Peptides against a protein of PDB entry 6NYY. Designs and how they scored, part 167

Target 1, 212 residues: chain A of PDB entry 6NYY
Amino acid sequence: KHFEQAIERVIGGLEKKTQVLQPEEKKTVAYHEAGHAVAGWYLEHADPLLKVSIIPRGKGLGYAQYLPKEQYLYTKEQLLDRMCMTLGGRVSEEIFFGRITTGAQDDLRKVTQSAYAQIVQFGMNEKVGQISFDLPRQGDMVLEKPYSEATARLIDDEVRILINDAYKRTVALLTEKKADVEKVALLLLEKEVLDKNDMVELLGPRPFAEKS
Target 2, 212 residues: chain A of PDB entry 6NYY as posed
Amino acid sequence: KHFEQAIERVIGGLEKKTQVLQPEEKKTVAYHQAGHAVAGWYLEHADPLLKVSIIPRGKGLGYAQYLPKEQYLYTKEQLLDRMCMTLGGRVSEEIFFGRITTGAQDDLRKVTQSAYAQIVQFGMNEKVGQISFDLPRQGDMVLEKPYSEATARLIDDEVRILINDAYKRTVALLTEKKADVEKVALLLLEKEVLDKNDMVELLGPRPFAEKS

## One batch from the design tools (peptide; made by RFdiffusion4, then SolubleMPNN)

Design b2_p26_6_s3 (from b2_p26_6, 11 letters changed)
Fold by OpenDDE base, seed 2:
Structure b2_p26_6_s3 (fold): chain B 212 residues (1-212), chain A 26 residues (1-26)
Amino acid sequence: as target 1 above (212 residues)
Amino acid sequence: KEEELLKKAKEYVEKHWKGKQASSRI
């Protein structure tokens, strides 16, 4: 309990009980987090959901916590599922509301970073090839890119393709599981916090064995 | 006690969650 709360504080920040969201915003957050939760539930290589919350913390309005595997090597397929899970919130908003919000900013940043890393660090794109360049860190002077402007354009195009493929995959998944997203979102609006057991009760056992 | 728990939680998050999509925030 106390350690879990400390983890929540580290991941989410300080609980902001005084931050009152408008009902529509709270609904948006619930469906956003439900999108993450359900995507993670039905994606084999997603990390298992531990907790999902729509209680505002720190700078966030909601969050999902996952149990990461002790894994150091990731396949392209695994990274794709992780991207899809990360897109789950944005996709849920699109499916349920026909609109997108600024809530997905951090998710899109993560997805963008992952896509660039796959292409320019891990050599996972056939068109760009087996290259590995360090991505500029935030605040590093963008030193001259070790590749041509044509290669830069190719990288940018392939990043967009990869993200769009992940997005489409997530749309397909959450459209198929739309009723499950709704169940999770509605229960989030009631309880504000769900754990793995709540998810099992709602959705049944996760279809993938927890490789603990 | 709380600071120690936060320290342990930070260490845990860094060990297990650093560089991983272990949390989503909206």
Scores: peptide ipSAE 0.111, ipTM 0.703, DockQ to the pose 0.769
Fold by OpenDDE base, seed 5:
Structure b2_p26_6_s3 (fold): chain B 212 residues (1-212), chain A 26 residues (1-26)
Amino acid sequence: as target 1 above (212 residues)
Amino acid sequence: KEEELLKKAKEYVEKHWKGKQASSRI
């Protein structure tokens, strides 16, 4: 209990109990977090959900905690499922509200970074090929790209394709599971916090065996 | 006590989460 709250504070920041969200904003947060939670539930290579909350913490309006696997090597398929889970919030907003918000900024940043890393660091794109370049870090001088402008354009195009494919896959999944996203969102609006047991009660056991 | 708990929680998150905030944050 006290240690779990300390972990939540490290991951999420301090609770902002005084920050009253408007009912419409609170609804948007609930459906956004439900989108992440349900995508992670039904994607084999996503990390299992531990906790989801719509109580504002630090700079965020909601958060979900996942149990990471002790894994050092990732396949292309595993990275795709992780991208889809990360897009789950944005996709849920589109499906339920027909609009997008600024809430997905950090998710889109993570997806963008993952897509670039797959293509230019891990050699996971057939058109770009078996290459590995260091990505510029924030604050590093923009060193000259170790590849041509034609290669830069190819990389940018293939990044967009990869992200769009992950987005479409997430739309298909959360459209199929639309009723499950709504159940999770409605229960979040009631309880403000859900754990793994609440998710099992709502959705049944996660269809993927926990790899021991 | 609370600071020590936060330190242990930080160490746990750093060890198991490798500094990746495996939280979606909105």
Scores: peptide ipSAE 0.101, ipTM 0.697, DockQ to the pose 0.735; fails the geometry check
Fold by OpenDDE base, seed 1:
Structure b2_p26_6_s3 (fold): chain B 212 residues (1-212), chain A 26 residues (1-26)
Amino acid sequence: as target 1 above (212 residues)
Amino acid sequence: KEEELLKKAKEYVEKHWKGKQASSRI
């Protein structure tokens, strides 16, 4: 219990007990987090959900925690499923509310970084080819790009394609599982925090064997 | 006690969660 709370504090930050969300904001957060949770549940290569919360912490209004596998090598398919899970919040907001919020900013940043890394570091794009360039770190002087401006445009286009493909895949999944997203969101509004057992009770066992 | 627990939690998160999409935040 105390160690778990310490983990939550490290990941999410301090509980903001004084931050009262308006009911509509709390609803948005619940559906956003439900989108992540359900996407992660039904994507084979997503990390298993450990906990989801709509209790505001640190700078966030909600969070989902996953049990990461000790994995050092990722396939393109694995990275795609991780992107889809990360887009789950934004997609849920679109499906249920027909509007998007600023809540997905950090998710979109992660997805963008992953997409660029796949194309320019991991050589995972057929059009760009088997290339690997270091991405500029935050604070590095933008030195000369190791590729042409034509290649830069191609990279940017293929990044957009990859993100859009992940987005469409997530839309398809969460549309199919719309009722499950609703169930999770409603239960989040009631309990504020769900664990893996709550998810199993609500959705049934995760369809992918926990690779022990 | 609390500081030591927080230190252990940081070490755990750094080992298992740092650099991974192990959490989403809104």
Scores: peptide ipSAE 0.080, ipTM 0.673, DockQ to the pose 0.778
Fold by OpenDDE base, seed 4:
Structure b2_p26_6_s3 (fold): chain B 212 residues (1-212), chain A 26 residues (1-26)
Amino acid sequence: as target 1 above (212 residues)
Amino acid sequence: KEEELLKKAKEYVEKHWKGKQASSRI
């Protein structure tokens, strides 16, 4: 218990018990987090859900915690499922509210970074080819790009295609599982925090064997 | 005690959680 709370504080930041969300904001958070949780539940290569919370922490209004796999090598398919899970919040907002919020900013940043890394670091795009360049870190002066402007345009186009494909996959999944997203969101609004057992009670066992 | 727990939690997260989980800003 105390150690779990310490982990939560490290991952999510300090609990902001005094931050009162408006009911509509709290609802948006619940459906956003439910989108992540359900996407992670039904994507084979997503990390197993440990906890989902709509209690504001640090700079966040909610969070999902997953059990990270000790994995050093990722396939393209694994990275796609992780992108879809990361898009789950934004997609849930679109499906349920017909609007998007600023809440997905960090998710979109992660998805964008993953897409660029797949294409320009891991050589996972057939059109761009087997290239590997270091991505500029935040604050690094981008010196000369090691590739042409034509290659830069191709990279930007293929990044957009990859993200859009992940988005469409997530829309299809969460549309199919719309009732499950609703169940999770409603229970989040009631309990504020769900664990893996709550998810099993709501959705049944995760359809993928947890690698022990 | 709390600082030690936070230190152990940081070490645990650094060791096991190298992938920044999707903490949405939501």
Scores: peptide ipSAE 0.092, ipTM 0.678, DockQ to the pose 0.641; fails the geometry check

Design b2_p26_6_s4 (from b2_p26_6, 9 letters changed)
Fold by OpenDDE base, seed 3:
Structure b2_p26_6_s4 (fold): chain B 212 residues (1-212), chain A 26 residues (1-26)
Amino acid sequence: as target 1 above (212 residues)
Amino acid sequence: EEEKLLEEAKEYVEKHWKGKQASSYI
């Protein structure tokens, strides 16, 4: 208990018990977090969900904790599933509310960074080829790009394609699992925090063997 | 004691969560 709370504080920050969300905002957060949780549940290469919460912490309005695999090498397929899980919140908002919020800003940043890294650092795109360039760090003078303007345009186009493919995959998944997203969201609104056991009770066992 | 638990939690998170995307609604 005390160690778990310490981990929650490290990952999520301090609980903002004084931050009262409006009922509609709390509902939006619940469906957003349910989207992440359900996407992660049904994606083979996503990290297993440990906990999901709609209690505001630090700068976030909700958060999910995952059981990390000790993995140093990632395949393209593994990175795609991680992108889909990260898009799960935005996709859930679209499916249930027909509108998007600012809540996905950090998710979109992470997805964008992952997509650029796959194409520009890991050489995982056939059109761009087996290249590896360091992405400009925030604050480094963008000195001369080590590639042509034509290559820059190609990279930007292939990044959009990769993100859109991940988005479409997530839409397909969460549309199929729409009832499961709603079950998780409704239970989040009641309990505010769900663990892995709550998810097993709602959805059944995760369909992928947990590498213990 | 609380500070020690926080340090142990930081070490645990750094060891096990370094480079992992925690989802957060902002």
Scores: peptide ipSAE 0.079, ipTM 0.678, DockQ to the pose 0.718
Fold by OpenDDE base, seed 5:
Structure b2_p26_6_s4 (fold): chain B 212 residues (1-212), chain A 26 residues (1-26)
Amino acid sequence: as target 1 above (212 residues)
Amino acid sequence: EEEKLLEEAKEYVEKHWKGKQASSYI
């Protein structure tokens, strides 16, 4: 209990019990988090959902917690599913509201970082090839990139392609599972916090065996 | 005690969550 709360605090920040969201914002958060939760549920290489919450914490308005595996090696397929799950919030907002919000900023940052890492660190892109460069860290003097402007443009193009492919995959998934996203969102609006058991009751057992 | 739990939680999150930061709506 205390350790779980400490983990929640590390992941989400301090609980903002006094922060009352407007009903429309709370609805947006519920559908955003439901998008993550449902995407994670139906993506094979996504981590199992432990908890999803629309109770504001720290700087966030909602969050989903997953049971991470001690995994050091990731495949392209695993990274793609993780990108899709991360895009689930944004995609849910588009599907249900026909608009996007600033709520996906951190998700887009994570997806962007993952896409660049796949292409320039892990050599996972066929056009860019088997290369590995250090990504400039925030605040590092952008030392001259060890590659040409043509390579830079290629990297940027392939990053966009990878993100767009992940986005399209997520749109397809959450469109297929639209009713499930709505069920989760509506129950989130009622309970504010859902666990794995709530998700099993709503969606049935996760279609992938927990590789515990 | 609370600080130690937070440190242990940070280590746990750093070890286990570096790959999947919790989806957060901000």
Scores: peptide ipSAE 0.045, ipTM 0.621, DockQ to the pose 0.598
Fold by OpenDDE base, seed 1:
Structure b2_p26_6_s4 (fold): chain B 212 residues (1-212), chain A 26 residues (1-26)
Amino acid sequence: as target 1 above (212 residues)
Amino acid sequence: EEEKLLEEAKEYVEKHWKGKQASSYI
């Protein structure tokens, strides 16, 4: 219990008990987090959900916590499912509210970083080819790009395509599972925190066996 | 005790969560 709370503090930051979300904001957060949770539930290569919370912490308004597998090698398919899960919040907001919020900023950053890494570090794009360049680290001097401006444009285009494909896949999934997203969101509004057992009770067992 | 627990949690998160996309969503 104490260690779990410490982990939550490290991931989410300190609980902001004084930050009272307005009911509409709390609703938005609940559906956002439900989107992540449900996407992760139904994506084979997503990490299994441990906890989802709409209690404001640190800089976040809600969070979902997953149990990562000790995995060092990722396939393109695995990275795609992880991107889709990361987009789940944004997609849920779009499906339920017809509008997007700033809540997905960090998610979009992560997805963008993953897409660039797949294309320019892992060589996972057929058009760009089997290349691997170091991505500039935050604070690195603007080193000359080891590729042409034409290649840079191609990379940017293929990144956008990859993200859009992940987005469309997530839209399809969460549209199919719309009722499940709503169930999770409504229960989040009631309980503020859900665990894996709550998800099993709502949705049934996760369709993918936990690879032991 | 709380500080030690926080350090252990940081180490755990760094090992298991840090740098892994989709391990946590905020």
Scores: peptide ipSAE 0.041, ipTM 0.613, DockQ to the pose 0.609; fails the geometry check
Fold by OpenDDE base, seed 4:
Structure b2_p26_6_s4 (fold): chain B 212 residues (1-212), chain A 26 residues (1-26)
Amino acid sequence: as target 1 above (212 residues)
Amino acid sequence: EEEKLLEEAKEYVEKHWKGKQASSYI
């Protein structure tokens, strides 16, 4: 228990018990987190959910904790499922509220980074080809791009295609599982924290074998 | 005691979560 809380603090930051969310904000967070949780539940290559919380921590208003597999090699399909899981919050907000919030900023950053990495670092795009370039880190002076402006435009287009495909896949999934997203969101509003067992009780066993 | 647990948790996260940020949403 104390060690788990310490892990949560390391991952999510300090619990902000004094942060009072408005009921509508808390509802938005619950459905956002439920979107991630449900997407992760029904995507084969997503990391298994350990915990989901709508208790504000650090800079976040909610979080989901997953059990990371000791995996160093990822397929294109695995990266797509991870992108879909990451988009789950934004997609849930769209499905339930017909609006988008700033809550998905970090998710969109992660998805964008993943898409660029797939195309320009991992050579996973047929149009761009078998290329690998280091992405500039935050704060690195972007020196000359090792590719043409035509290639840059192609990369940008293929990144948008990849993200849009992940988005559409997530919309399809969470639309199909809309009732499950609502169940999770409502229970989050009641309990503020759910674990894997709560998810099994709500949704049944995760349809994919957890590789231990 | 709390500091020690935090260090152990950091080590655990570094060992098991390296490169995998928990999806902190929002």
Scores: peptide ipSAE 0.049, ipTM 0.648, DockQ to the pose 0.751

Design b2_p26_7_s1 (from b2_p26_7, 9 letters changed)
Fold by OpenDDE base, seed 3:
Structure b2_p26_7_s1 (fold): chain B 212 residues (1-212), chain A 26 residues (1-26)
Amino acid sequence: as target 1 above (212 residues)
Amino acid sequence: KEEEEEILKKAEELAKRMLEFGEPSL
């Protein structure tokens, strides 16, 4: 308890108790965070949910916190499930509101970065092949791309395909689990913060054994 | 000191796993 609160203060920063969201914005945040939470619950290779909150902290209007696994090696399947979990908020907004907001910008950035890394750093794409290039770091002079413009176009196309596949997988999952997303969102609007126990009470035990 | 550093390190590792609904950087 005291340790968890200390971690929350370090991670989340100070709760911006002064940021009053409009009811419709708060509803959007609740469904967005519920999308992340439910996607993470039903994806095998997603990290276990610790906490989900719609209380604004720092620059965030809400957050889902997961327990990282001590893992040094990631499979393509694990990276895909993480991409799907990261897209869960945007997909929930689409399913429930028929519109998207700017709130998913950081999620889309993370998904984009992961997709490029899989293709150009980890060699995980069959069309691009067993290659590994350093992604340009912010501030490094744009070194000439070690590949042709044709290869650049191929990379961009395969990145888009990978992200779209993750998006479609997430749409399928959250459409199947739409009632669960609704339950989580409604309870978030009531309690503002949910933990793993609240999720077990709502959805039942997570269908994947926690590898301790 | 070492316990505080371990707590901070664990907190930083946990922080890296937060999915945040961000304010739009307009």
Scores: peptide ipSAE 0.201, ipTM 0.638, DockQ to the pose 0.150
Fold by OpenDDE base, seed 4:
Structure b2_p26_7_s1 (fold): chain B 212 residues (1-212), chain A 26 residues (1-26)
Amino acid sequence: as target 1 above (212 residues)
Amino acid sequence: KEEEEEILKKAEELAKRMLEFGEPSL
């Protein structure tokens, strides 16, 4: 408990107890976080859920926290499932509200960075090929690209394809699991914080063996 | 101190895996 709270303070910042969300905004957060939680639950290569919260912290209105695997090597399939989990919030908003919010900005940034890294750093795209280039860091002036404008366009196209494929996969998953997303969202609105045990009680055991 | 550093390290590792619904950075 104290250790987890300390970690949460370091990662998420202090709980903004003073930030009162409107009921409709809180509902949006709950369904967004439920989307992440359920996507992560039913994706084999997703990290195990530790906690999901709709209590505002730092810059976040809610969060889903996962136990990082002690893993340094990722397959293309693993990265895809992680992208789908990351898209789970946005997809949940679309499925339940027929609208999307700005709340998924950081998720989309992470997905975008992952997609570019897969294609231009890890050589995981057949059309682009076995290439590896450094991605500019935020604030780095990219003076010259080490590849042609034709290659740049190809990269951009393949990034969009990869993200769209991940998005479609997530839509299919959360549509199939729509009732589970709703159960999690409703319980979040009641408890504000859920852990793995709450998820097991709602959804049953995660269908994938947790690698200890 | 060492325990705090371990907590910070674990926190950083966990932070990398946190999905946040955030205020738009407009």
Scores: peptide ipSAE 0.209, ipTM 0.644, DockQ to the pose 0.170; fails the geometry check
Fold by OpenDDE base, seed 5:
Structure b2_p26_7_s1 (fold): chain B 212 residues (1-212), chain A 26 residues (1-26)
Amino acid sequence: as target 1 above (212 residues)
Amino acid sequence: KEEEEEILKKAEELAKRMLEFGEPSL
């Protein structure tokens, strides 16, 4: 308990209980976080949900916390499910509100970074092939790309395909589980914080064995 | 010190996996 709170403070910063979100904004946050939570619940290679909150912390208006797996190796399937979970918030907003917000900016950044890494660092794309290039770090003027402009275009196209495939997979999942997203969102609006036990009560046991 | 480093490392790992609904960087 104290250790988890200390970690939460280090990661999320202090709870900004002083930020009063408008009811419609709070609703958007609840459905966004419910999208992450439900996507993570029903994706085999997603990390187990520990906590989901719509209490603002630091720069975040809400968050979902997952049990980190001590793993150094990731499969393509694991990275895809992680991308889908990360897109769950944006997809939930689209399904329930028919509009998107700026709230998914960090999620989209993470998804974009993951997609590029899969293609240009991990060699996980068949069209681009078994290549590994260092991604330009923020601030490195990439003076010379170690590949042609044609390869650059191919990379960009395959990144879009990968992200779109993850997005479509997430749309399909959260559309199927729309009632579950609604249940989680409504309970979040009531309790502001849900744990794994709340999720089990709402959705039943997670269909995948937690690899301890 | 080692416990603090482990706590920091676990915190960083947890941070990397926290999905946040963020304020837009305007």
Scores: peptide ipSAE 0.177, ipTM 0.629, DockQ to the pose 0.141; fails the geometry check
Fold by OpenDDE base, seed 1:
Structure b2_p26_7_s1 (fold): chain B 212 residues (1-212), chain A 26 residues (1-26)
Amino acid sequence: as target 1 above (212 residues)
Amino acid sequence: KEEEEEILKKAEELAKRMLEFGEPSL
């Protein structure tokens, strides 16, 4: 309890008990977080879900938390599943509401960062090739890129392709699991917070072995 | 100044509506 709350405070910030969401906004949050939760549940290389919440914290209205793995090396497949999990909220909004919100901004930032890193740092794209460039850190003067504008365009195109592929994969998954997303969302609206056990009760055991 | 304040207010409003996802950082 105290340790979990400490982790929650570090990750999500302080609970904003004074922030009352409108019922429709709370519904949007619930389905968004349910999207993350279900995507993470059914993606092999996603981290195990620890907690999902629709209680506003810090700057967020809801969150999903996953067990960090002591992992130093990531495969392309692992990064893809992580991207899909990160897109789960946005995709859920699209599936259930036919509209998207600004709520996915941080998710999209993470996905964008991951996609660029895969292509220009990790050499994981066949068209761009086995290259590794340092991405500008926040606050670094954008020095001249060590590649041509043509290469820059290629990178941008391949980033878009990668993100779109992850998005489509997530759409396929959450469409297949639409009923599960609904179940999670409805239970979130009732309980506001779900843990792994709630997910097991609701969806059954996660189909992938958790790395103990 | 007024435009900057509006942008800041809009940014703050947008920030309040953000959804967070906790995962291991890459």
Scores: peptide ipSAE 0.137, ipTM 0.489, DockQ to the pose 0.057

